# Peptides against a protein of PDB entry 5X9X, part 12

Target 1, 41 residues: chain A of PDB entry 5X9X
Amino acid sequence: SSVSELEQRLRDVKNTNSRFRKALMEKENELQALIRKLGPE

## One batch from the design tools (peptide; aimed at target 1 K27)

Design b2_p18_7_s4 (made by RFdiffusion4, then SolubleMPNN; from b2_p18_7, 9 letters changed)
Fold by OpenDDE base, seed 2:
Structure b2_p18_7_s4 (fold): chain B 41 residues (1-41), chain A 18 residues (1-18)
Amino acid sequence: as target 1 above (41 residues)
Amino acid sequence: KEELLKEIEKLIKEMEEL
């Protein structure tokens, strides 16, 4: 049904959003560690 | 210093491409 299709699309976008948030968090954590290591240099 | 800056730039670019 149209409702079931919209629910599936919502699940798909939520899963994609979750993956992107995780990837961004991991990269940002690494970035922050590198910035701290850089210090005043 | 230069290597560290390159690693930082690489990470920023990877984040921008998501």
Scores: peptide ipSAE 0.230, ipTM 0.787, DockQ to the pose 0.687
OpenDDE base, seeds 1, 3, 4, 5: peptide ipSAE 0.229, 0.229, 0.229, 0.229; ipTM 0.788, 0.787, 0.788, 0.787

Design b2_p18_8_s1 (made by RFdiffusion4, then SolubleMPNN; failed a check: too like the target's own chain; its pose is not in this set)
Amino acid sequence: MEEIERVKNEIQALIEKL

Design b2_p18_8_s2 (made by RFdiffusion4, then SolubleMPNN; failed a check: too like the target's own chain; its pose is not in this set)
Amino acid sequence: SKKIQEVKEEMQALIAKL

Design b2_p18_8_s3 (made by RFdiffusion4, then SolubleMPNN; its pose is not in this set)
Fold by OpenDDE base, seed 5:
Structure b2_p18_8_s3 (fold): chain B 41 residues (1-41), chain A 18 residues (1-18)
Amino acid sequence: as target 1 above (41 residues)
Amino acid sequence: MKKIEEIEKEIQELIQKL
């Protein structure tokens, strides 16, 4: 049904969003690690 | 940016089904 297809697409968008949030968090952690290495020891 | 554009396209397709 059109409703079931809409629900599926909404799940796919949510899954994509979750993957991008994870990737952003990983990059933020990498940046923080680099900042700490460049900062005063 | 390409990944955001893909999400925006999917949102637009969802809106068109309403």
Scores: peptide ipSAE 0.029, ipTM 0.529, DockQ to the pose 0.053
OpenDDE base, seeds 1, 2, 3, 4: peptide ipSAE 0.028, 0.028, 0.027, 0.027; ipTM 0.535, 0.525, 0.530, 0.472

Design b2_p18_8_s4 (made by RFdiffusion4, then SolubleMPNN; failed a check: too like the target's own chain; its pose is not in this set)
Amino acid sequence: MAEIERVKKEMQALIEKL

## One batch from the design tools (peptide; aimed at target 1 V13 K14 T16 N17)

Design b2_p19_1 (made by RFdiffusion4; failed a check: the pose's geometry)
Pose (drawn by RFdiffusion4):
Structure b2_p19_1 (pose): chain A 41 residues (1-41), chain P 19 residues (1-19)
Amino acid sequence: as target 1 above (41 residues)
Amino acid sequence: ELEEKVEDSEKEIEELEED
């Protein structure tokens, strides 16, 4: 049905998107962690 | 930069599924 060339790239970009969605949420943690460091003087 | 990468990857996924 689907050609291997397409689905291989698709598996790649899905692993890419899943990893990027994870890293994005993590960078928000770093973002708030810096603001917790803006908390003091 | 990560948001852009996510948007690009989503667009590529949609195109690849349509193909």

Design b2_p19_1_s1 (made by RFdiffusion4, then SolubleMPNN; from b2_p19_1, 11 letters changed; failed a check: the pose's geometry)
Amino acid sequence: DLEEQIRRAEEEIRRLEAE

Design b2_p19_1_s2 (made by RFdiffusion4, then SolubleMPNN; from b2_p19_1, 6 letters changed; failed a check: the pose's geometry)
Amino acid sequence: DLEKKIEDAEKEIEELEKL

Design b2_p19_1_s3 (made by RFdiffusion4, then SolubleMPNN; from b2_p19_1, 9 letters changed; failed a check: the pose's geometry)
Amino acid sequence: DLEEQIRRAEEEIKELEEL

Design b2_p19_1_s4 (made by RFdiffusion4, then SolubleMPNN; from b2_p19_1, 8 letters changed)
Fold by OpenDDE base, seed 3:
Structure b2_p19_1_s4 (fold): chain B 41 residues (1-41), chain A 19 residues (1-19)
Amino acid sequence: as target 1 above (41 residues)
Amino acid sequence: DLKQKIEDAQKEIEELEKL
């Protein structure tokens, strides 16, 4: 049904969003590790 | 509604893709 298709689209979009958030978190962690190495030293 | 929730989430994904 049209409702089930919209629900599927919402699930797919939420899953994609979650994957991007995870990728950004990993990049943030990498960036923070580099910042700590460059430190105020 | 459900349609608006999809549109909002799609916009958020588009913003994330630009980063």
Scores: peptide ipSAE 0.057, ipTM 0.683, DockQ to the pose 0.117
OpenDDE base, seeds 1, 2, 4, 5: peptide ipSAE 0.057, 0.057, 0.056, 0.056; ipTM 0.682, 0.682, 0.680, 0.681

Design b2_p19_2_s1 (made by RFdiffusion4, then SolubleMPNN; failed a check: the pose's geometry; its pose is not in this set)
Amino acid sequence: MEKIKEAEEEIEKLEKEMA

Design b2_p19_2_s2 (made by RFdiffusion4, then SolubleMPNN; failed a check: the pose's geometry; its pose is not in this set)
Amino acid sequence: MEKIKEAEETIKELEEQME

Design b2_p19_2_s3 (made by RFdiffusion4, then SolubleMPNN; failed a check: the pose's geometry; its pose is not in this set)
Amino acid sequence: MEKIKKAEKEIEELEKLMK

Design b2_p19_3 (made by RFdiffusion4; failed a check: the pose's geometry)
Pose (drawn by RFdiffusion4):
Formats: C-alpha cells, sequence, structure tokens
Structure b2_p19_3 (pose): chain A 41 residues (1-41), chain P 19 residues (1-19)
C-alpha cells in the first residue's frame, strides 16, 4: 500500500515529533525553574 | 525553536500520510 521510502521517513519524523514534544514540555520546566530563581531578591 | 520543529514535523507527517 504505502511505499517503504515514505513510511521510513514517517517513522523517523514521528520519533522526531514525539521527542520534540517531550523536550518542549521539559524546556518549560527549565523556564519556570529560572523564574523560581527570579523569586529571591 | 522547538515549537517550530514540532509544527514542521506535524506538517511533514500529514504530507507523508497523504502520499
Amino acid sequence: as target 1 above (41 residues)
Amino acid sequence: ELEEKVEESEEEIERLEEE
């Protein structure tokens, strides 16, 4: 049905998107962690 | 930068599924 060339790239970009969605949420943690460091003087 | 990468990866996924 679907050619291997397409689906191999698709598996790659899905693994990419899943990883990037994880890293994005994590960078928010770093973001708030810095603001918790803006908490003091 | 990560948000852009996520959008690009989503668009590529859609195009690859349509193909």

Design b2_p19_3_s1 (made by RFdiffusion4, then SolubleMPNN; from b2_p19_3, 10 letters changed; failed a check: the pose's geometry)
Amino acid sequence: DLEQKIRDAEAEIEKLEAQ

Design b2_p19_3_s2 (made by RFdiffusion4, then SolubleMPNN; from b2_p19_3, 11 letters changed)
Fold by OpenDDE base, seed 5:
Structure b2_p19_3_s2 (fold): chain B 41 residues (1-41), chain A 19 residues (1-19)
Amino acid sequence: as target 1 above (41 residues)
Amino acid sequence: DLKEQIERAQKEIEELEKL
């Protein structure tokens, strides 16, 4: 049904969003690690 | 509604893809 199709699209978009949020967090963590290596410690 | 939720989530994904 049209409702089931919209629900599926919403699930797919939310799953994609979750994957991008995870990838962003991993990149932020890597960037922070690199910045710390350049720091005074 | 579901359509508006999808549109908002898609826009957020598009912004994340630019990073």
Scores: peptide ipSAE 0.054, ipTM 0.677, DockQ to the pose 0.121
OpenDDE base, seeds 1, 2, 3, 4: peptide ipSAE 0.054, 0.052, 0.054, 0.039; ipTM 0.677, 0.673, 0.674, 0.583

Design b2_p19_3_s3 (made by RFdiffusion4, then SolubleMPNN; from b2_p19_3, 9 letters changed; failed a check: the pose's geometry)
Amino acid sequence: DLKKKIEEAEKEIKELEEL

Design b2_p19_3_s4 (made by RFdiffusion4, then SolubleMPNN; from b2_p19_3, 10 letters changed; failed a check: the pose's geometry)
Amino acid sequence: DLEQKIRDAEKEIEELEKL

Design b2_p19_4 (made by RFdiffusion4)
Pose (drawn by RFdiffusion4):
Structure b2_p19_4 (pose): chain A 41 residues (1-41), chain P 19 residues (1-19)
Amino acid sequence: as target 1 above (41 residues)
Amino acid sequence: IEEIEEEKEELEEAIEENE
């Protein structure tokens, strides 16, 4: 049904998006962690 | 903070291009 060339790239980009959605939520943690460091003087 | 915001933007754009 679907050619291997397409689905291999698809598996790649899905692993890419899942990883990027993870890293994006993590960077928010680093963002708020810095703001917790803006908390003091 | 600005660097993190840029990195987040790049990640969003890369996700949109993949979709």

Design b2_p19_4_s1 (made by RFdiffusion4, then SolubleMPNN; from b2_p19_4, 9 letters changed)
Fold by OpenDDE base, seed 3:
Structure b2_p19_4_s1 (fold): chain B 41 residues (1-41), chain A 19 residues (1-19)
Amino acid sequence: as target 1 above (41 residues)
Amino acid sequence: MEELKREQKELENKIKENE
């Protein structure tokens, strides 16, 4: 049904958003690690 | 260090915008 298709699309968007959030947090952690290694540069 | 901190802040802002 049109309702079930919209619900599926919403789930797909939420899953994609969750993946991007995780990737951004991982990059943030990488940057923090690099900052600690390099020091005050 | 300052450049990496700016990039980190930009990533944090992008995370918040998607919440």
Scores: peptide ipSAE 0.033, ipTM 0.616, DockQ to the pose 0.242; fails the geometry check
OpenDDE base, seeds 1, 2, 4, 5: peptide ipSAE 0.027, 0.031, 0.030, 0.026; ipTM 0.551, 0.570, 0.565, 0.558; seeds 1, 2, 4, 5 fail the geometry check

Design b2_p19_4_s2 (made by RFdiffusion4, then SolubleMPNN; from b2_p19_4, 12 letters changed)
Fold by OpenDDE base, seed 3:
Structure b2_p19_4_s2 (fold): chain B 41 residues (1-41), chain A 19 residues (1-19)
Amino acid sequence: as target 1 above (41 residues)
Amino acid sequence: MEELLKTQQEIENEIKKNE
């Protein structure tokens, strides 16, 4: 049904959003680690 | 390092604000 399709699309968007949020957090942590390794105090 | 970390944290805050 149209309702079930919209619910599925909403779940897909939420899942995609969650994945990108996690990826951004991981890249932020990676950047911080690199700054500590390479950057001056 | 301290100044770079400050800048990074500001970027992180902007990312979170746009989520």
Scores: peptide ipSAE 0.034, ipTM 0.552, DockQ to the pose 0.119
OpenDDE base, seeds 1, 2, 4, 5: peptide ipSAE 0.034, 0.033, 0.033, 0.030; ipTM 0.556, 0.554, 0.564, 0.535; seeds 1, 2, 4, 5 fail the geometry check

Design b2_p19_4_s3 (made by RFdiffusion4, then SolubleMPNN; from b2_p19_4, 12 letters changed)
Fold by OpenDDE base, seed 2:
Structure b2_p19_4_s3 (fold): chain B 41 residues (1-41), chain A 19 residues (1-19)
Amino acid sequence: as target 1 above (41 residues)
Amino acid sequence: MQKLLEEQNRLENEIKKNE
């Protein structure tokens, strides 16, 4: 049904959003580690 | 580097807010 399709699409969007947020957090952690290696500033 | 780290954290938080 159109309702079930919309519910599925919403779940897919939420899952994608969650994955992207996780990827951003991981990249931030990597960036922070690299920045710390550059110096104390 | 601490200031740069803080700026990166700020930017990342702003990005996440809009995601």
Scores: peptide ipSAE 0.043, ipTM 0.644, DockQ to the pose 0.173; fails the geometry check
OpenDDE base, seeds 1, 3, 4, 5: peptide ipSAE 0.033, 0.036, 0.038, 0.041; ipTM 0.582, 0.626, 0.630, 0.653; seeds 1, 3, 4, 5 fail the geometry check

Design b2_p19_4_s4 (made by RFdiffusion4, then SolubleMPNN; from b2_p19_4, 8 letters changed)
Fold by OpenDDE base, seed 3:
Structure b2_p19_4_s4 (fold): chain B 41 residues (1-41), chain A 19 residues (1-19)
Amino acid sequence: as target 1 above (41 residues)
Amino acid sequence: MEELEKEMKELENKIEELE
């Protein structure tokens, strides 16, 4: 049904958003680790 | 390093924008 298709699209968007947020947080943590290794430049 | 700190801040801003 049209309602079930909209619910599926909403789930897909939420899943994609969650994946991108996780990837950005992982890159932030990587940068923080590099900054700690190099010092407060 | 200032360049890494800048990139980190840009990532933080992007995460906040998505929330």
Scores: peptide ipSAE 0.035, ipTM 0.537, DockQ to the pose 0.240
OpenDDE base, seeds 1, 2, 4, 5: peptide ipSAE 0.033, 0.025, 0.035, 0.023; ipTM 0.534, 0.565, 0.540, 0.508; seeds 1, 4 fail the geometry check

Design b2_p19_5 (made by RFdiffusion4)
Pose (drawn by RFdiffusion4):
Structure b2_p19_5 (pose): chain A 41 residues (1-41), chain P 19 residues (1-19)
Amino acid sequence: as target 1 above (41 residues)
Amino acid sequence: NEEVLAELRELESENRELA
């Protein structure tokens, strides 16, 4: 049905997107962690 | 194959935005 060339790239970009959506939510943690460091003086 | 290509292009665009 679907050519291997397409689906291989699709597996790759899905692994990419899943990893990026994880990294994005993590960078928010780093973001709030810095603001918790803005908490003091 | 056209549907899979459209999906791949959409996900590649989303990944560029996320990067």

Design b2_p19_5_s1 (made by RFdiffusion4, then SolubleMPNN; from b2_p19_5, 9 letters changed)
Fold by OpenDDE base, seed 2:
Structure b2_p19_5_s1 (fold): chain B 41 residues (1-41), chain A 19 residues (1-19)
Amino acid sequence: as target 1 above (41 residues)
Amino acid sequence: NSELEQELRRLEEENKRLE
């Protein structure tokens, strides 16, 4: 049904959103670690 | 379902920005 298709799309887009947010957080954490390692302090 | 469709579009657009 149309509702079932929308619900499936919602599940898919939320899964993608979660993956993207997690990846960005991990990249930011790694970037900050590198900044601390290589920075002037 | 208008609200569901709107949420889907919002998240799809957000994902385009995050990608």
Scores: peptide ipSAE 0.520, ipTM 0.880, DockQ to the pose 0.718
OpenDDE base, seeds 1, 3, 4, 5: peptide ipSAE 0.511, 0.518, 0.516, 0.513; ipTM 0.876, 0.880, 0.878, 0.877

Design b2_p19_5_s2 (made by RFdiffusion4, then SolubleMPNN; from b2_p19_5, 8 letters changed)
Fold by OpenDDE base, seed 4:
Structure b2_p19_5_s2 (fold): chain B 41 residues (1-41), chain A 19 residues (1-19)
Amino acid sequence: as target 1 above (41 residues)
Amino acid sequence: DEELERELRELEKENERLR
């Protein structure tokens, strides 16, 4: 059904969103580590 | 269902930005 298809799309989009948010956080953490390494401190 | 469609569109928009 149309509702079932929307629910399936929502599940897929939520999974993708979770992966993208995780990847972003990891990149932000990596960036902060590099800033600490290369900074004056 | 408007609520389901709104949530889907919001997350798809966010995913397009994060992609």
Scores: peptide ipSAE 0.607, ipTM 0.903, DockQ to the pose 0.673
OpenDDE base, seeds 1, 2, 3, 5: peptide ipSAE 0.605, 0.605, 0.605, 0.605; ipTM 0.902, 0.902, 0.902, 0.903

Design b2_p19_5_s3 (made by RFdiffusion4, then SolubleMPNN; from b2_p19_5, 12 letters changed; failed a check: too like the target's own chain)
Amino acid sequence: DSKLEQELRDLENTNEKLK

Design b2_p19_5_s4 (made by RFdiffusion4, then SolubleMPNN; from b2_p19_5, 10 letters changed; failed a check: too like the target's own chain)
Amino acid sequence: NSELEQELRDLENTNSKLQ

Design b2_p19_6 (made by RFdiffusion4)
Pose (drawn by RFdiffusion4):
Structure b2_p19_6 (pose): chain A 41 residues (1-41), chain P 19 residues (1-19)
Amino acid sequence: as target 1 above (41 residues)
Amino acid sequence: EIEEIEEEMEELEEEIEEN
């Protein structure tokens, strides 16, 4: 049905998106962690 | 540091949209 060339790139980009959606949520943690460091003086 | 993190988040969003 679907050519291997297409699905291989698809598996790649899906692993890419899943990883990027993970890293994005993590960077928010770093973002708030810095703001918790803006909390003092 | 916050601005760097925001830029990294924007790059990640763009790469997700391109995918």

Design b2_p19_6_s1 (made by RFdiffusion4, then SolubleMPNN; from b2_p19_6, 8 letters changed)
Fold by OpenDDE base, seed 5:
Formats: sequence, structure tokens, C-alpha cells
Structure b2_p19_6_s1 (fold): chain B 41 residues (1-41), chain A 19 residues (1-19)
Amino acid sequence: as target 1 above (41 residues)
Amino acid sequence: EIERLKKEMEELKKEIAEL
């Protein structure tokens, strides 16, 4: 049904959103680690 | 309900595009 198709698409978008949030957090952590290595301390 | 789901999907797509 149209509702079932939209619910499927919504699940796909939510799954993509979750993956992107995780990837962003990992990249931010990586960036911060590099900044600490290059920092004045 | 269908319009609500469409709106929610578009908002999540916009959030993803901004990451």
C-alpha cells in the first residue's frame, strides 16, 4: 500500500540518518585526535 | 497520515544533506 511504501522509505531514511550520524561522530573523534597531536600541549 | 510521513521523510533527508 501507499502507506507501507512510505513507511519503508522512512525506515530507509532513518537508517541512513543513523549511519551518517555515526560516521560524523567517528570523523569528529579522528579529527580531534589529530588536533591533539598537532596542538601546543 | 501519508502527508505526515512525507513531511517527516523530507525533514530527515534535509538533515542528512546538512551533515
Scores: peptide ipSAE 0.132, ipTM 0.719, DockQ to the pose 0.126
OpenDDE base, seeds 1, 2, 3, 4: peptide ipSAE 0.131, 0.129, 0.131, 0.131; ipTM 0.718, 0.716, 0.718, 0.718; seed 4 fails the geometry check

Design b2_p19_6_s2 (made by RFdiffusion4, then SolubleMPNN; from b2_p19_6, 9 letters changed)
Fold by OpenDDE base, seed 5:
Structure b2_p19_6_s2 (fold): chain B 41 residues (1-41), chain A 19 residues (1-19)
Amino acid sequence: as target 1 above (41 residues)
Amino acid sequence: KIEELRKEMEEIENEIKKL
């Protein structure tokens, strides 16, 4: 049904958003580690 | 990794457009 399709689309957006947020968090952690490694130049 | 993030962003945009 149209309702079930909309629910599926919403789940897909949420799942993709969650993956994107996880990737951003990992990149932020990597960036922070690099900043600490670099330290004062 | 940046390309991966861009791909994921594109996937989000595509799903939003289906709504």
Scores: peptide ipSAE 0.054, ipTM 0.633, DockQ to the pose 0.155
OpenDDE base, seeds 1, 2, 3, 4: peptide ipSAE 0.042, 0.053, 0.042, 0.043; ipTM 0.618, 0.630, 0.617, 0.621; seed 4 fails the geometry check

Design b2_p19_6_s3 (made by RFdiffusion4, then SolubleMPNN; from b2_p19_6, 8 letters changed)
Fold by OpenDDE base, seed 4:
Structure b2_p19_6_s3 (fold): chain B 41 residues (1-41), chain A 19 residues (1-19)
Amino acid sequence: as target 1 above (41 residues)
Amino acid sequence: EIERLRKEMQELENEIKKN
């Protein structure tokens, strides 16, 4: 049904959002680590 | 350039907050 399809799409969007947020956080942590290694300049 | 990395970090943080 249209309702069940919308519910599925919403779940898919939430899952995608969660995965992308995790990936971005990991990259942010990586950048922070690189900045700490390189120093203040 | 560390300033580039700082900018990229801030951009990623902004994207995390947006989504």
Scores: peptide ipSAE 0.024, ipTM 0.566, DockQ to the pose 0.258
OpenDDE base, seeds 1, 2, 3, 5: peptide ipSAE 0.024, 0.022, 0.022, 0.022; ipTM 0.566, 0.524, 0.529, 0.525

Design b2_p19_6_s4 (made by RFdiffusion4, then SolubleMPNN; from b2_p19_6, 8 letters changed)
Fold by OpenDDE base, seed 4:
Structure b2_p19_6_s4 (fold): chain B 41 residues (1-41), chain A 19 residues (1-19)
Amino acid sequence: as target 1 above (41 residues)
Amino acid sequence: KIEELRKEMEEIEKKIEEL
């Protein structure tokens, strides 16, 4: 049904959004690690 | 709600590309 398809699309978008949030966090952590290695401290 | 999540995903994608 159209409702079931919309619910599926909503789940897919939520799952994709969660994956992007995780990738963003991983990249932020990588950058922070590089800054700590290359920083003036 | 689906459109809001699409926008949020696109914003996160842009941020990932900038990192």
Scores: peptide ipSAE 0.037, ipTM 0.616, DockQ to the pose 0.095
OpenDDE base, seeds 1, 2, 3, 5: peptide ipSAE 0.037, 0.037, 0.036, 0.029; ipTM 0.616, 0.615, 0.612, 0.560; seed 5 fails the geometry check

Design b2_p19_7 (made by RFdiffusion4)
Pose (drawn by RFdiffusion4):
Structure b2_p19_7 (pose): chain A 41 residues (1-41), chain P 19 residues (1-19)
Amino acid sequence: as target 1 above (41 residues)
Amino acid sequence: NEETEAELRELESEAERLR
């Protein structure tokens, strides 16, 4: 049905998106962590 | 195959957006 060339790249980009959606939510944590450091003086 | 190519193009564009 689907050619291997397409689905291999598809597995790759899905692993890429999933990893990137994870890293994006983690960078928000770093973002708020810095703001918690803006909390003091 | 045409549907899979379209899906791959959309997901590759989404990976570039997330980067």

Design b2_p19_7_s1 (made by RFdiffusion4, then SolubleMPNN; from b2_p19_7, 9 letters changed; failed a check: too like the target's own chain)
Amino acid sequence: NSEVEQELRDLEKTNEELK

Design b2_p19_7_s2 (made by RFdiffusion4, then SolubleMPNN; from b2_p19_7, 10 letters changed; failed a check: too like the target's own chain)
Amino acid sequence: DSEVEQELRDLENTNEKLK

Design b2_p19_7_s3 (made by RFdiffusion4, then SolubleMPNN; from b2_p19_7, 8 letters changed; failed a check: too like the target's own chain)
Amino acid sequence: DEELEQELRDLEKTNEELR

Design b2_p19_7_s4 (made by RFdiffusion4, then SolubleMPNN; from b2_p19_7, 9 letters changed)
Fold by OpenDDE base, seed 4:
Structure b2_p19_7_s4 (fold): chain B 41 residues (1-41), chain A 19 residues (1-19)
Amino acid sequence: as target 1 above (41 residues)
Amino acid sequence: DSEVEQELRRLEEENEKLK
């Protein structure tokens, strides 16, 4: 049904969202580590 | 139903910004 299809799509987009947010957090952590290494202090 | 559609659209738009 249209409802079950929307619910399935919602599950898929939430999974994608979780992966993207995790990747962004990891990149931010990497960036901050580099800033600490290369910064003046 | 409208709630599911709205949440789906919101997250799809967010995902386009995050990728």
Scores: peptide ipSAE 0.521, ipTM 0.876, DockQ to the pose 0.687
OpenDDE base, seeds 1, 2, 3, 5: peptide ipSAE 0.512, 0.519, 0.518, 0.516; ipTM 0.873, 0.876, 0.877, 0.875

Design b2_p19_8 (made by RFdiffusion4; failed a check: the pose's geometry)
Pose (drawn by RFdiffusion4):
Structure b2_p19_8 (pose): chain A 41 residues (1-41), chain P 19 residues (1-19)
Amino acid sequence: as target 1 above (41 residues)
Amino acid sequence: IEDLETEIEDSETEIESLE
């Protein structure tokens, strides 16, 4: 049905998107962690 | 964060095109 060339790239970009969606949420943690460091003086 | 958001949008567009 679907050519291997397409689906191999598709598996790649899905692993990419899942990893990027993970890293994005993590960077928000770093973002708030810095703001918790803006908490003091 | 903005870079990751852009990379996510690109990957989603490519996923839709490949499907």

Design b2_p19_8_s1 (made by RFdiffusion4, then SolubleMPNN; from b2_p19_8, 10 letters changed; failed a check: the pose's geometry)
Amino acid sequence: MEELKEQIKRAEEEIEKLE

Design b2_p19_8_s2 (made by RFdiffusion4, then SolubleMPNN; from b2_p19_8, 9 letters changed; failed a check: the pose's geometry)
Amino acid sequence: MEELKKQIERAEKEIEELE

Design b2_p19_8_s3 (made by RFdiffusion4, then SolubleMPNN; from b2_p19_8, 9 letters changed; failed a check: the pose's geometry)
Amino acid sequence: MEELKKKIEEAEKEIEELE

Design b2_p19_8_s4 (made by RFdiffusion4, then SolubleMPNN; from b2_p19_8, 13 letters changed; failed a check: the pose's geometry)
Amino acid sequence: MDELKQQIKEAEEQIKELE

## One batch from the design tools (peptide; aimed at target 1 S2 L6)

Design b2_p20_1 (made by RFdiffusion4; failed a check: too like the target's own chain)
Pose (drawn by RFdiffusion4):
Structure b2_p20_1 (pose): chain A 41 residues (1-41), chain P 20 residues (1-20)
Amino acid sequence: as target 1 above (41 residues)
Amino acid sequence: NSEVEQELRDLENTNSRLAE
């Protein structure tokens, strides 16, 4: 049905997207962690 | 194949935006 060339790249970009969606939510944690450091003086 | 090609293009474009 689907050619291997397509689906291999598709597996790759999916692993890419899943990893990026994880890294994006982690960077928000870093973001708020810095703001918690803006909390003091 | 056309559906998989469209899905791959959408994901490649989404991953480029996430990388930015």

Design b2_p20_1_s1 (made by RFdiffusion4, then SolubleMPNN; from b2_p20_1 with V4L R9E A19R E20A; failed a check: too like the target's own chain)
Amino acid sequence: NSELEQELEDLENTNSRLRA

Design b2_p20_1_s2 (made by RFdiffusion4, then SolubleMPNN; from b2_p20_1 with V4L T14E S16K A19R; failed a check: too like the target's own chain)
Amino acid sequence: NSELEQELRDLENENKRLRE

Design b2_p20_1_s3 (made by RFdiffusion4, then SolubleMPNN; from b2_p20_1 with V4L T14E S16K A19E; failed a check: too like the target's own chain)
Amino acid sequence: NSELEQELRDLENENKRLEE

Design b2_p20_1_s4 (made by RFdiffusion4, then SolubleMPNN; from b2_p20_1 with V4L A19R E20A; failed a check: too like the target's own chain)
Amino acid sequence: NSELEQELRDLENTNSRLRA

Design b2_p20_2 (made by RFdiffusion4)
Pose (drawn by RFdiffusion4):
Structure b2_p20_2 (pose): chain A 41 residues (1-41), chain P 20 residues (1-20)
Amino acid sequence: as target 1 above (41 residues)
Amino acid sequence: LEEKVEELEDSIEDLEEKLE
């Protein structure tokens, strides 16, 4: 049905998107963690 | 080359249908 060339790149970009969506949510944690450090003086 | 382009187009369409 679908050529191997396409699906291999597809598996790659899916692994890429899943990992990037994880890293994006993590960077929000770092973001709020800095703001918790803006909490003091 | 034309046959290969057509096969790729079909394969993309199949993938789009599977992802729906």

Design b2_p20_2_s1 (made by RFdiffusion4, then SolubleMPNN; from b2_p20_2, 9 letters changed)
Fold by OpenDDE base, seed 2:
Structure b2_p20_2_s1 (fold): chain B 41 residues (1-41), chain A 20 residues (1-20)
Amino acid sequence: as target 1 above (41 residues)
Amino acid sequence: SEEEKEKLEKSLEELKKKLE
């Protein structure tokens, strides 16, 4: 049904959003680690 | 280098804004 399709699309959007947020956090951690390795130079 | 550090810091700042 139209309602069930919309519910599925909403779930897909939420799952995609969660995955992108995790990826951004991982990149943030990666950048922080690189900055620390570069040191004060 | 200081230049590389600065560009990484800018990228980090942009990512932080997207996480908000």
Scores: peptide ipSAE 0.037, ipTM 0.523, DockQ to the pose 0.016
OpenDDE base, seeds 1, 3, 4, 5: peptide ipSAE 0.036, 0.042, 0.036, 0.044; ipTM 0.500, 0.509, 0.525, 0.511; seeds 3, 5 fail the geometry check

Design b2_p20_2_s2 (made by RFdiffusion4, then SolubleMPNN; from b2_p20_2, 11 letters changed)
Fold by OpenDDE base, seed 1:
Structure b2_p20_2_s2 (fold): chain B 41 residues (1-41), chain A 20 residues (1-20)
Amino acid sequence: as target 1 above (41 residues)
Amino acid sequence: SEEEEKRLKESLEKLKEKLK
């Protein structure tokens, strides 16, 4: 049904959003580690 | 270098904004 299709799309968007957020947090941590290695230089 | 650090910090801030 149209309702079930919309619910499925919403679930898919939420799942992709969650994966995207996880990837961004991982990259944030990586960048912070690199920045700390560079220090004040 | 300061230039490299600046670039990394800018990238970090862009990622933070996308996380919101």
Scores: peptide ipSAE 0.028, ipTM 0.443, DockQ to the pose 0.016
OpenDDE base, seeds 2, 3, 4, 5: peptide ipSAE 0.025, 0.024, 0.025, 0.025; ipTM 0.397, 0.396, 0.438, 0.399

